# Peptides against a protein of PDB entry 6EJA, part 49

Target 1, 276 residues: chain A of PDB entry 6EJA
Amino acid sequence: VEYMPANPVRIAFVLVVHGRASRQLQRMFKAIYHKDHFYYIHVDKRSNYLHRQVLQVSRQYSNVRVTPWRMATIWGGASLLSTYLQSMRDLLEMTDWPWDFFINLSAADYPIRTNDQLVAFLSRYRDMNFLKSHGRDNARFIRKQGLDRLFLECDAHMWRLGDRRIPEGIAVDGGSDWFLLNRRFVEYVTFSTDDLVTKMKQFYSYTLLPAESFFHTVLENSPHCDTMVDNNLRITNWNRKLGCKCQYKHIVDWCGCSPNDFKPQDFHRFQQTARP

## One batch from the design tools (peptide; aimed at target 1 H134 G175 R240)

Design b2_p24_3_s4 (made by RFdiffusion4, then SolubleMPNN; from b2_p24_3, 11 letters changed)
Fold by OpenDDE base, seed 1:
Structure b2_p24_3_s4 (fold): chain B 276 residues (1-276), chain A 24 residues (1-24)
Amino acid sequence: as target 1 above (276 residues)
Amino acid sequence: SPDYEVDFDGRGLVRPDRPREDIL
């Protein structure tokens, strides 16, 4: 029996979208929309058509807003982290939006639970932060992620400049770039002036795929470390030939594994494999 | 068969990990 929480959490869904997939975005939006939640949408600076479409939607719903600023993000780019950080700041400054959780989404995401189920779960664990770790050898993770390499985002490209050291005393972690963060931790990340947050923001501004590691690393080294929940189920279907190649070399001076396109028929499979 | 990696947050979301659709 699903219990109805007495004080249900309210979620800020942050959507980072680009391209022309308006119909897909609309489908996803309709699937996750609820009047009690908040939706903050960033549209890539280069996606003007999508931006116009999203603006129209935002005018129809009081709990939907579009970022007044727009970044030109690239895959693996540090600018993606900047997008999240700025959106977090914006959301914290929106005093009329009393959200409890921050959840990032792309246009390709889709719900596999009802809103009631999601809210019930998060309401039970409202003091926790949900980040999925890679669950492998950390040294290998560092190497494969290029965390010991210095990158610079410039001209829509991540340039590898050279080697760097991981800051002393920092336990680096990472994994999924999809996270559910409570407001308290978001406040810490946004407004803290301690050495950890300051140094990590600087460090990750030159990091490849920073969103896969920044929040993990900050959380685990912070006073909030005890709030971490490794609560993601990862379904991996990797083919080295197709998934582990330099297919994005034109964007990033790095090679690694990345999932390929999802087909519509795959969504049915995803729903069946959902962790209870 | 398509190659993919999907994260399930356990709370009701299907999340593609670095999907090609999100690559500019």
Scores: peptide ipSAE 0.020, ipTM 0.554, DockQ to the pose 0.049
OpenDDE base, seeds 2, 3, 4, 5: peptide ipSAE 0.023, 0.014, 0.022, 0.016; ipTM 0.518, 0.525, 0.512, 0.559; seeds 2, 3, 4, 5 fail the geometry check

Design b2_p24_4 (made by RFdiffusion4)
Pose (drawn by RFdiffusion4):
Structure b2_p24_4 (pose): chain A 276 residues (1-276), chain P 24 residues (1-24)
Amino acid sequence: as target 1 above (276 residues)
Amino acid sequence: PLSEAEIAAMQAELQDPDAPFAES
């Protein structure tokens, strides 16, 4: 990531944010901002204070826009995938924004390498997609995720309605819902009317935590399957002993886990050279 | 809604070291 690229990638950052931490969001935005990238910010419908603060930012910079539509993106909700898919369509239709990669971030994310290094890395691997799979037993993943269960999002709640079959003829996969996707794959997901994309959009409209498997499943079974890199370029601070308390039991008809917050004792983790 | 028995079983599976997660 030391070299200087002659044709650097321009990155579309899609920020899906909620809550009250506007100053922290502004600090992270400062760290990732470059005049040659683009920023498209979705603020949860329920977070009006944060939205007003985000509007000030978008009014200041030409390469920053806010989604005019806003969803109540509850934990594990089917609406998160709807949010990503609509944002991808919007971004592809913005012809004045010639972006090469799609990167999703939350208000709790932070870069651990400089923009120069990120651009250099992605410029070398511009035809690749970066998704992290669970890599362990797939039947256990399907069960733990509730992928064989039917869910419906209404009234800001995920209702478990019954069982369903895993469709035949495709491999189902999943893992992290943080990823980096190139423009060519995003176009395929958005505009393709082939059997795979159409049916997966229907299947995932009624799926818990859809973003943790929709893009994996579509990519692995699509003509772009040979572009997958099993690495999302993220460090996620999982600690099961603390983060799996079924804390979302009142929002979804399921038990879930979330990553822990980093502390000072974790700083050495951001310096690991094992994987990008 | 989830029963207390169902919650306890699901929590034990989620805390299981061998359960599938997208960990580094």

Design b2_p24_4_s1 (made by RFdiffusion4, then SolubleMPNN; from b2_p24_4, 12 letters changed)
Fold by OpenDDE base, seed 4:
Structure b2_p24_4_s1 (fold): chain B 276 residues (1-276), chain A 24 residues (1-24)
Amino acid sequence: as target 1 above (276 residues)
Amino acid sequence: MLSDEEIEELIAELRDPDEPYPED
């Protein structure tokens, strides 16, 4: 049964982009753009060409903005989490953008259904947060993610400094770095001064692939834990054949998995409703 | 936390029942 919301949710899409794939970004943007949503785009500090292109787009649409600050992000870097957290703060401070959900996107991730379906669904479950867990043995996950290791992001590299302990009393979880978070939880993450948020922000500032675990861990250990849905409603392109490799060993002192970028032919698999 | 069954019920509106859910 299709739900027709009386008060449809409005989504803040946060895009973290890098490189020179401007055409791909343009195609993706066109596929997800809707006048009722908001788009906040961070362009890597090193991607000046792309930044210029994105700025041009942002000038054409009132609901598209580009971060005035730019970080040099690397795959698996702690700076990625910082980017999300700062974006969340910015979005909360934008009083003229009444968004209800925060959704991060890249060229490697898409909603599985049309915009209308997504909006209808989220409008029905507007009090929930959608994060996909790894579905594996937690101990194995911790080891593979290096959560028991201390990392420092410096000079475009994640340096492994040594071992660390997971904070006592914290149930660590994680999985997909693609999530759908409601405004209330984003407010909590952004402004809470409780021990959980404070400690986790500190902990994950030295974490590899922090976006895959931070929000999961914070949510599950927070007063908002009952709002978690173990599903991100997204299609992430993973190369199953390649699996988890040390493909980024030159920039990270750890091995991990990276999502694949979608190829142009993959876009046809997504049934997104184009902007009316 | 919701069970797998409950989750499946929730997302049934968005997921094609004939298509396997993507795994991360």
Scores: peptide ipSAE 0.008, ipTM 0.399, DockQ to the pose 0.036
OpenDDE base, seeds 1, 2, 3, 5: peptide ipSAE 0.000, 0.007, 0.007, 0.000; ipTM 0.378, 0.440, 0.395, 0.386; seed 5 fails the geometry check

Design b2_p24_4_s2 (made by RFdiffusion4, then SolubleMPNN; from b2_p24_4, 10 letters changed)
Fold by OpenDDE base, seed 2:
Structure b2_p24_4_s2 (fold): chain B 276 residues (1-276), chain A 24 residues (1-24)
Amino acid sequence: as target 1 above (276 residues)
Amino acid sequence: MLSEEEIEAQVAELRDPDEPYPED
């Protein structure tokens, strides 16, 4: 018996897309599309063809919109966080879209549950925020992530400028850059003028892969800290056989790798995982 | 529930370029 909540949550999906992966985006979109949810799509400033395609899709669905602003983003760039933050503000200002949860998606990430299961789950835990922590030693995490280093995004490159200190009194955390945030917390992040939010926005504007740590850190140090659930209900397509090398050294003054985009054949895996 | 391996796969693997990369 599928549990149908009396007041089902509505989700704002934020998709940050770039390149020429129009077919993949279309497949993903079809897989996650539901009339009761909202879809806000940012297309990289350099991806004009993709932008045109996404615009065409948005015109077909009333619950699909494209950001009127577009950023040029790079792997690991601080601009990704800016994209999310601006998207959050936009979504909060859209009074005609009564969303309850914010969920970010990319071609490399997919929900592990069906829409009905996801909605049922989130409806039960509508006051919670779902962020997956790295589950490792924080000191190691800080070092590996370069959180004690100052980065500047400029000319499609993340420049390492030097060392920096983590703000005093802040417990840093992080992990997956895929999260499920309730509207209340998004409102807090967007409109709060407290020292935490202000300082963290500044701090993470000079951070490598800021989305992997910003929301975790803000949440855990905020009055909303008790709402954290260490689970993001995501599956990422990571092929270990491909290994992890300094794949992005040409654009980032740091070493790292990212998971692969999902392929159509991977959808079977999603369905299997989504089975109760 | 996601396995530990799946959880680890959800994040980008970063490291200081001056340090050796651990073998997976």
Scores: peptide ipSAE 0.107, ipTM 0.659, DockQ to the pose 0.052
OpenDDE base, seeds 1, 3, 4, 5: peptide ipSAE 0.011, 0.025, 0.082, 0.008; ipTM 0.450, 0.547, 0.645, 0.421; seed 5 fails the geometry check

Design b2_p24_4_s3 (made by RFdiffusion4, then SolubleMPNN; from b2_p24_4, 13 letters changed)
Fold by OpenDDE base, seed 3:
Structure b2_p24_4_s3 (fold): chain B 276 residues (1-276), chain A 24 residues (1-24)
Amino acid sequence: as target 1 above (276 residues)
Amino acid sequence: SLSDEEIEELIAELRDPNEPYPED
């Protein structure tokens, strides 16, 4: 019997999707859908077919909404971070959606744990934020991420403009661009006018792969730093040759695969990895 | 110190293989 918390957390799932993988999205959505959660879906500006499909879904469920704005995003671009930040603001302004956690997903993500397990876990740790760091040399990370370089996103490409320095007094960190953030921290990121948030938003507007380090850096340098858990409860596999391989972890995990690697037959495999 | 070519290669390496392309 799974633990049922007295005050279960409600999750705002933010789905950032693109392309024409409507069936895959539908499968993923079906797997993660629950009446007590909220689903806010951003469809890439260029993905009109998918947008139409997602709109149809949103009309069927009261707890599913589609962003009225759409961006042309690339994973390496600042626009992705902007998408998350704007989604966060939107979600905070939706007073009829009392969510407790923000979780970002792609169409290729799949749960390897049950909803009850996820909710139970997050309900126990509702004051924590889950961000996975790179776990390597930070200087190397900075170089590899190009954090000391200035980039401009234009025409679905990141253009190098020049070199820059990391702001003084800031401990830069990062890793996975998949995270679980509590509402309190999202509120801080969205509404704080302190120097940290202001400067980091500016800094990361010209950053390559900003979602991989923005929230890490802001959190670790903020008054909320003690809430960080170095775990995003996810496994991401982008290996096209070997396909998706999810590994079991004691904690609640999500399995992310590339759309090309995610196959219907993987459904049973993912379910088998879920342990009570 | 890094050339534009090196940066482009880096970007390509770090890019999500599922990134949307124009007209998708």
Scores: peptide ipSAE 0.022, ipTM 0.547, DockQ to the pose 0.087
OpenDDE base, seeds 1, 2, 4, 5: peptide ipSAE 0.007, 0.019, 0.007, 0.012; ipTM 0.418, 0.545, 0.383, 0.437

Design b2_p24_4_s4 (made by RFdiffusion4, then SolubleMPNN; from b2_p24_4, 11 letters changed)
Fold by OpenDDE base, seed 2:
Structure b2_p24_4_s4 (fold): chain B 276 residues (1-276), chain A 24 residues (1-24)
Amino acid sequence: as target 1 above (276 residues)
Amino acid sequence: MLSDEEIAELVAELRDPDEPYPED
């Protein structure tokens, strides 16, 4: 039996695309498109062909828009985070798009579950944020991610400038660069002027692979820390534990099992010992 | 100190092989 929420969540899908994968993007788009959701697409500044193709699609659907600004992005670069942050701001300023969740996608992503399953699940847990942590030693994580190093993005390359210190009092976390964030948290990230958000935006503007850590770190150190679920609904191992089917590589498993199979106790929630 | 390439390799090791990532 499928759970049918009385007030289903509406999703803002942010697609960051580049290259010439028009066919792949089109296939993915068709697979995830629903009239009740919103699609905001950023095309790399260098991908003019793809941009033209995406514009054609956007003109056909009222709930599909293309960013008027375009960045030259690399996936390891700070510009990717900037793209997400700017997209979040744009989406919040779009008063005609009442979205409840933010989900990032690439052209290589492909859903393996139905829209109804995803919506039902997120509607049940609409107050939560879904970010998957690395599950390893934090010191090793910091080192491997280069969080203690200063980087500068230039000419589609990340240049190491030197060493740096992680801001005092910040518990760093990270893992997957795929996340599902509720509107409330996105609003916080976008408009908060507190020291945490301000410092982290600055810090991560010089960070390698910032999307893998920024939102995790901000969330866990914020007043919203109790809303974190250590799962992005895309990793296979979690689904395996539940006996759900899973697939590998560029396949997005939003919910391996029926939403009715999940209970609050089934999720590992982050609990901060000290509240900010 | 690690080079950019070395850091990139280390970061790659951190990733879940079963997790989808965009094409670089």
Scores: peptide ipSAE 0.024, ipTM 0.541, DockQ to the pose 0.102
OpenDDE base, seeds 1, 3, 4, 5: peptide ipSAE 0.011, 0.007, 0.012, 0.011; ipTM 0.395, 0.363, 0.415, 0.375; seed 4 fails the geometry check

Design b2_p24_5 (made by RFdiffusion4)
Pose (drawn by RFdiffusion4):
Structure b2_p24_5 (pose): chain A 276 residues (1-276), chain P 24 residues (1-24)
Amino acid sequence: as target 1 above (276 residues)
Amino acid sequence: EEEELEREEESGFEFLGYLGRGEL
């Protein structure tokens, strides 16, 4: 990531944000901002204060826009995938924004390498897609995810309605819902009317945590399967002993886990050279 | 197995978000 690319990638950051931490969001935005990238910010419908603050930012910079539509993106809700898919369509239709990669971030994310290094890395691997699979037993993953269950999002709640079959003829996979996807794959997901994309959009409209498997499943079974890199370029601070308290039991008909917040004792983890 | 999981949690490169999930 030390070289200087002659044709650097331009990145579309999609920020899906909620809550009250506007100053922290502004600090992270400062760290990732470059005049040659693009920023498309979705603010949860329920976070009006944060939305007003985000509007001030978008009014200041030409390469920053806010989604005019806003969803209540509850934990594990089917609406998160809807949010990503609509943002991808919007971004592809913005012809004045010639972006090469799609990167999703939350208000709780932070870069651990400089923009120069990120651009250099992605410029070398511009035809690749970066998704992290669970890599363990797939039947256990399907069960723990509830992928063989039917869910419906209404009234800001995920209702478990019954069982369903895993469709035959495709491999189902999943893992992290944080990723980096290239423009060619995003176009395929958005505009393709082939049997895989159409049926997976229907299947995942009624799925818990859809973003943790929709893009994996579509990519691995699509003509772009040979572009997958099993690495999302993220460090996620999972600590099961603390983060799996079924804390979302009142929002979804399921038990879930979330990553812990980093502390000072974790700083050495951001210096690992093992994987990008 | 538990020791491998603790090493994976320390490294932060692995997806472990599903291991603690289930029905109510």

Design b2_p24_5_s1 (made by RFdiffusion4, then SolubleMPNN; from b2_p24_5, 8 letters changed)
Fold by OpenDDE base, seed 1:
Structure b2_p24_5_s1 (fold): chain B 276 residues (1-276), chain A 24 residues (1-24)
Amino acid sequence: as target 1 above (276 residues)
Amino acid sequence: DEEELERMEEEGYEYLGAEGRGDL
């Protein structure tokens, strides 16, 4: 018997898109679109053609909006976190969009559940936050991520300036930059003036790949720490052979890996990862 | 409910992205 929640959660999907891949975006959008959810789309400042296309879509659907501001983002850039934080603020200020969960999506990471299954699950666990941790040694993670290094985003490059220390008393964590956050935690991150949030926003403004660690770290050190679930309910197409070639060294002063876009031959993974 | 959450956590994908990262 499929559980139909009496008060189903509504999801704010945040899409950060760039380039000229309008057809790929359209396919993804059609796959995830539902009338009961909300879609907030940021288009990279440099992607004017895509921006025009997305604006046309937003005019056709009342539950689709485009950010009035646009950032120039780079892989690994601190500006990506700024994009998420600003989008969270915007979404909280949209009183006509009563969303319960914040979910970010890309073409490289899909939900493992159908819309109905996802809504049913999140409706049951609406007080939880879903972030997938790296699940390994934290010290190794810190070193590999370069969290003990100071980076500056400038002129479309992440410059490594030197070494830094992790703030005392902070348990750093991270993993997937694809997460499901409940509204309450998003409110905390957005509006809290406590020392944790203030310091972490500052710390992560000089961090490489900040979205992979910021929300994990803030959550685990916050009064909301007991709401963490170590699962993001995603299928991420990690292929080290394709995604770990130090391909971004021209953009950042670090070697990095990224998930790959799904190909037709990868679609079988959706069937294998089906969850009740 | 707790057992279901634990099962969901155990079934999660391993994060492998960081393993190929590092200093230049």
Scores: peptide ipSAE 0.080, ipTM 0.617, DockQ to the pose 0.304
OpenDDE base, seeds 2, 3, 4, 5: peptide ipSAE 0.212, 0.070, 0.055, 0.023; ipTM 0.805, 0.614, 0.607, 0.457; seeds 2, 3, 4, 5 fail the geometry check

Design b2_p24_5_s2 (made by RFdiffusion4, then SolubleMPNN; from b2_p24_5, 11 letters changed)
Fold by OpenDDE base, seed 5:
Structure b2_p24_5_s2 (fold): chain B 276 residues (1-276), chain A 24 residues (1-24)
Amino acid sequence: as target 1 above (276 residues)
Amino acid sequence: DEKAIEEAEKSGYEYLGDEGRGEL
């Protein structure tokens, strides 16, 4: 039996999807769907088949919408951050969707708790933001991430242009690109015109894997810094046997890797949600 | 819930995202 909060939080789940894996997406969606939450789905501009499939889903559920705009995103591209930022703005402008938390999801990373547990937990800590840091040496993190390098996303490639300096007075941090952000912080990131937000948006528009560092860095240097919790409440599917094989060197001028998608058999762990 | 967070932190989160990552 789970605790039922008096004022349960409602979650805006943001999914960024691409390719032709419609069946996998459908299985994931069924596993995470709940009538009390909201689902905002961005489909890559190049994935027209998937877009048609997702549109069909959105027509069946009132709490599922598809972005009217579509970006061509690549692994590690700065455009992924742009996608999140624009989706945040859209969600804030949807007055009929009273969400309290922003959560990004993919088949590579799921919440570690049941829906009821997650809602109960976030309802108790509704003023906190959940970002998991790398937990290693920060200088190593900067070096490995290439944060001191300038990248340009162009022609479906992340071009390394040269070296750059991290802005003075900024404490850089990062780690997992899967996070849980409260509405208040999302409002700050979206609408603030202070030097921090302005400077960081500019800086990260030329950054490799920006979602792994942008929100951490902005939060820790903002007036909201005391709301950070070093936990994202996720299960990330890392295949240690497979390891990192630098599989994206053809897309980015950097060596990198990402976690693997969960297998269909893993979805049953998350199917404890109320469906219409 | 707080205990769950503490247990999660104690479990030794390993950030594997940067393994093998770096300059070409």
Scores: peptide ipSAE 0.230, ipTM 0.713, DockQ to the pose 0.250
OpenDDE base, seeds 1, 2, 3, 4: peptide ipSAE 0.201, 0.179, 0.210, 0.124; ipTM 0.734, 0.734, 0.723, 0.627; seed 2 fails the geometry check

Design b2_p24_5_s3 (made by RFdiffusion4, then SolubleMPNN; from b2_p24_5, 9 letters changed)
Fold by OpenDDE base, seed 4:
Structure b2_p24_5_s3 (fold): chain B 276 residues (1-276), chain A 24 residues (1-24)
Amino acid sequence: as target 1 above (276 residues)
Amino acid sequence: EEEEIEKEEEEGYTYLGFEGRGDL
């Protein structure tokens, strides 16, 4: 018998989408849609066709909204973090949307668990934050992420300006930029004026791939550090041989890796999924 | 100098579901 919570959590799904994959987005949206959840969709500034499609969806559902602002995000760009931070603020200011968890998604995401399973799980662990760490040597992670380098997003490019030091007293962490954050932590990130949040927002505004590290680092150095769960409840298909070829050097002064599409041979991974 | 980074992008599929055990 599956656990059925008496007070089920309500989820704010933040979808950051771009391109022309309208059918894919529609498919995943239908798969994750529930009347008790909330959907806040940001469409890349350059994706006007997709924006029109998303607007049509938002008009059909009262619990679906589209960001009135739109950013032109690039791979590895600091603007992605800005997108999340602004969406968090917006969601907190929407007093008519009593959400409990923040979950980010892309058009390429798809649920492999039922809504009931997800809600039951999060309701049981409603005080926790789910972020996946890299699971490697931290020094190596810093080097590979370029966290000790200063970047500037300008003209659809991440410019490497020089070297920098990680702030003293801060334990840097990171991993996946897909996460599940509870409302309390989102409130902290959004409204706290403490030195940690202030400095980290500044630091990560000049960071490559900031969403992969910002929330990890802030959480682990905050009074909320005990709420960290090293699991983002995601399965991503990684193949470094295929995905790590410096394919983004034209937009980022760094080499990056991207996940690959799942193939039928990867199906076994879905069968081996387990709860934390 | 290490210049290889990893990012979860829309170029691949990411599935929302439970995988492995965390620190719980």
Scores: peptide ipSAE 0.153, ipTM 0.685, DockQ to the pose 0.053
OpenDDE base, seeds 1, 2, 3, 5: peptide ipSAE 0.023, 0.225, 0.103, 0.022; ipTM 0.561, 0.699, 0.640, 0.505; seeds 1, 2, 3, 5 fail the geometry check

Design b2_p24_5_s4 (made by RFdiffusion4, then SolubleMPNN; from b2_p24_5, 11 letters changed)
Fold by OpenDDE base, seed 2:
Structure b2_p24_5_s4 (fold): chain B 276 residues (1-276), chain A 24 residues (1-24)
Amino acid sequence: as target 1 above (276 residues)
Amino acid sequence: DEAEIEKEEEEGYTYLGAEGRGDL
């Protein structure tokens, strides 16, 4: 008999979608939808057709909403973090949605647990935050991420403007931009006026791939640092045969690669992955 | 330009790790 918690956590899933990914979104939605959770979907400002499709879906389900605001985002853009932060604020202001965890998802990174297993696990560890770190040399991470470089998102491009210094007294960390954050920490990130949150929001507004490092860094330097778990309960669909070709050089003044989206035939891999 | 960006970004945002990036 699967463990059923007495007070099961409810999850706010945030989906950031763009382009022509309607089929990917449909697959993702079918895979993660549950009546007890909440789904908040942001559609890129340029993706009008997709927006209409998502609105249609949202009208069919009371626990699905679409952001009334829309950002024009690019791969690696700082605006992605802004999207998450604004979504967090919106979700906190939705008093009719009593969510306990914030989870972002894409078609390239799936939870490795069933809904029941995920809920049971998070219900047991409801006071923890799940962020997967890079697990490598931190100095190398900073260099490879370009954290010591200043980027400006403008005209659908990430412009490298020059060098910058990492703020003093801050322990920088990062890794996966897919995370599971409890409501308490989201409240802290959203409403805190301390120097840490204020400075990091400013710093990461000029950062490449900011979501891979912002929440890690804020959490580890915050009063909530003891709540960190180095796991995001996910698997990423990498195709090693494709390698890294720096395919985003035309969008970003930096070398970057992206994994492939999951397909139905890839789901067998989830069962083989060790669970925390 | 936007159409090309949209096409390339169909895979969406995801974790790359430190090895997926480099100085140009």
Scores: peptide ipSAE 0.023, ipTM 0.507, DockQ to the pose 0.164
OpenDDE base, seeds 1, 3, 4, 5: peptide ipSAE 0.016, 0.023, 0.024, 0.020; ipTM 0.488, 0.574, 0.524, 0.520; seeds 3, 4, 5 fail the geometry check

Design b2_p24_6 (made by RFdiffusion4)
Pose (drawn by RFdiffusion4):
Structure b2_p24_6 (pose): chain A 276 residues (1-276), chain P 24 residues (1-24)
Amino acid sequence: as target 1 above (276 residues)
Amino acid sequence: SADQEAFRREELANAVPMDDHTAP
């Protein structure tokens, strides 16, 4: 990531944010901002204070826009995938924004490498898609995720309605819902009317935590399957002993886990050279 | 390209399963 690219990638950051931490969001935005990238910010419908603050940012910079539509993106809700898919369509239709990669971030994410290094890395591997799979037993994954269960999002709640079959003829996969996808793959997901994309959009409209498997499943079974890199370029601070308390039991008909917050003792983890 | 293909194969060979809610 040390070289200087002659044709650097321009990145569309989609920020899906909620809560009250506007100053922290502004600090992270400062760290990732470059005049040649683009920023498209979705603020949860329920977070009006944060939305007003985000509007001040978008009014200041030409390469920053806010989604005019806003969803209540509850934990594990089917609406998160809807949010990504609509943002991808919006971004592809913005012809004045010639972006090469799609990167999703939350208000709790931070960069651990400089923009120069990120651009250099992605410029070398511009035809790849970066998704992290669970890599363990797939039947266990399907069960723990509830992918063989039918869910419906209404009234800001995920209702478990019954069982369903895993469709035959495709491999189902999943893992992290943080990723980096290139423009070609995003176009395929958005505009393709082939059997895979159409049916997976239907299947995942009624799926818990859809973003943790929709893009994996579509990519692995699509003509772009040979572009997958099993690495999302993220460090996620999982600690099961603390983060799996079924804490979302009142929002979803399921038990879930979330990553822990980093502390000072974790600083050495951001310096690992094992994987990018 | 060949470089991208080699990199993809190297990242797959070095892939480590996730230690998250789906792990035993």

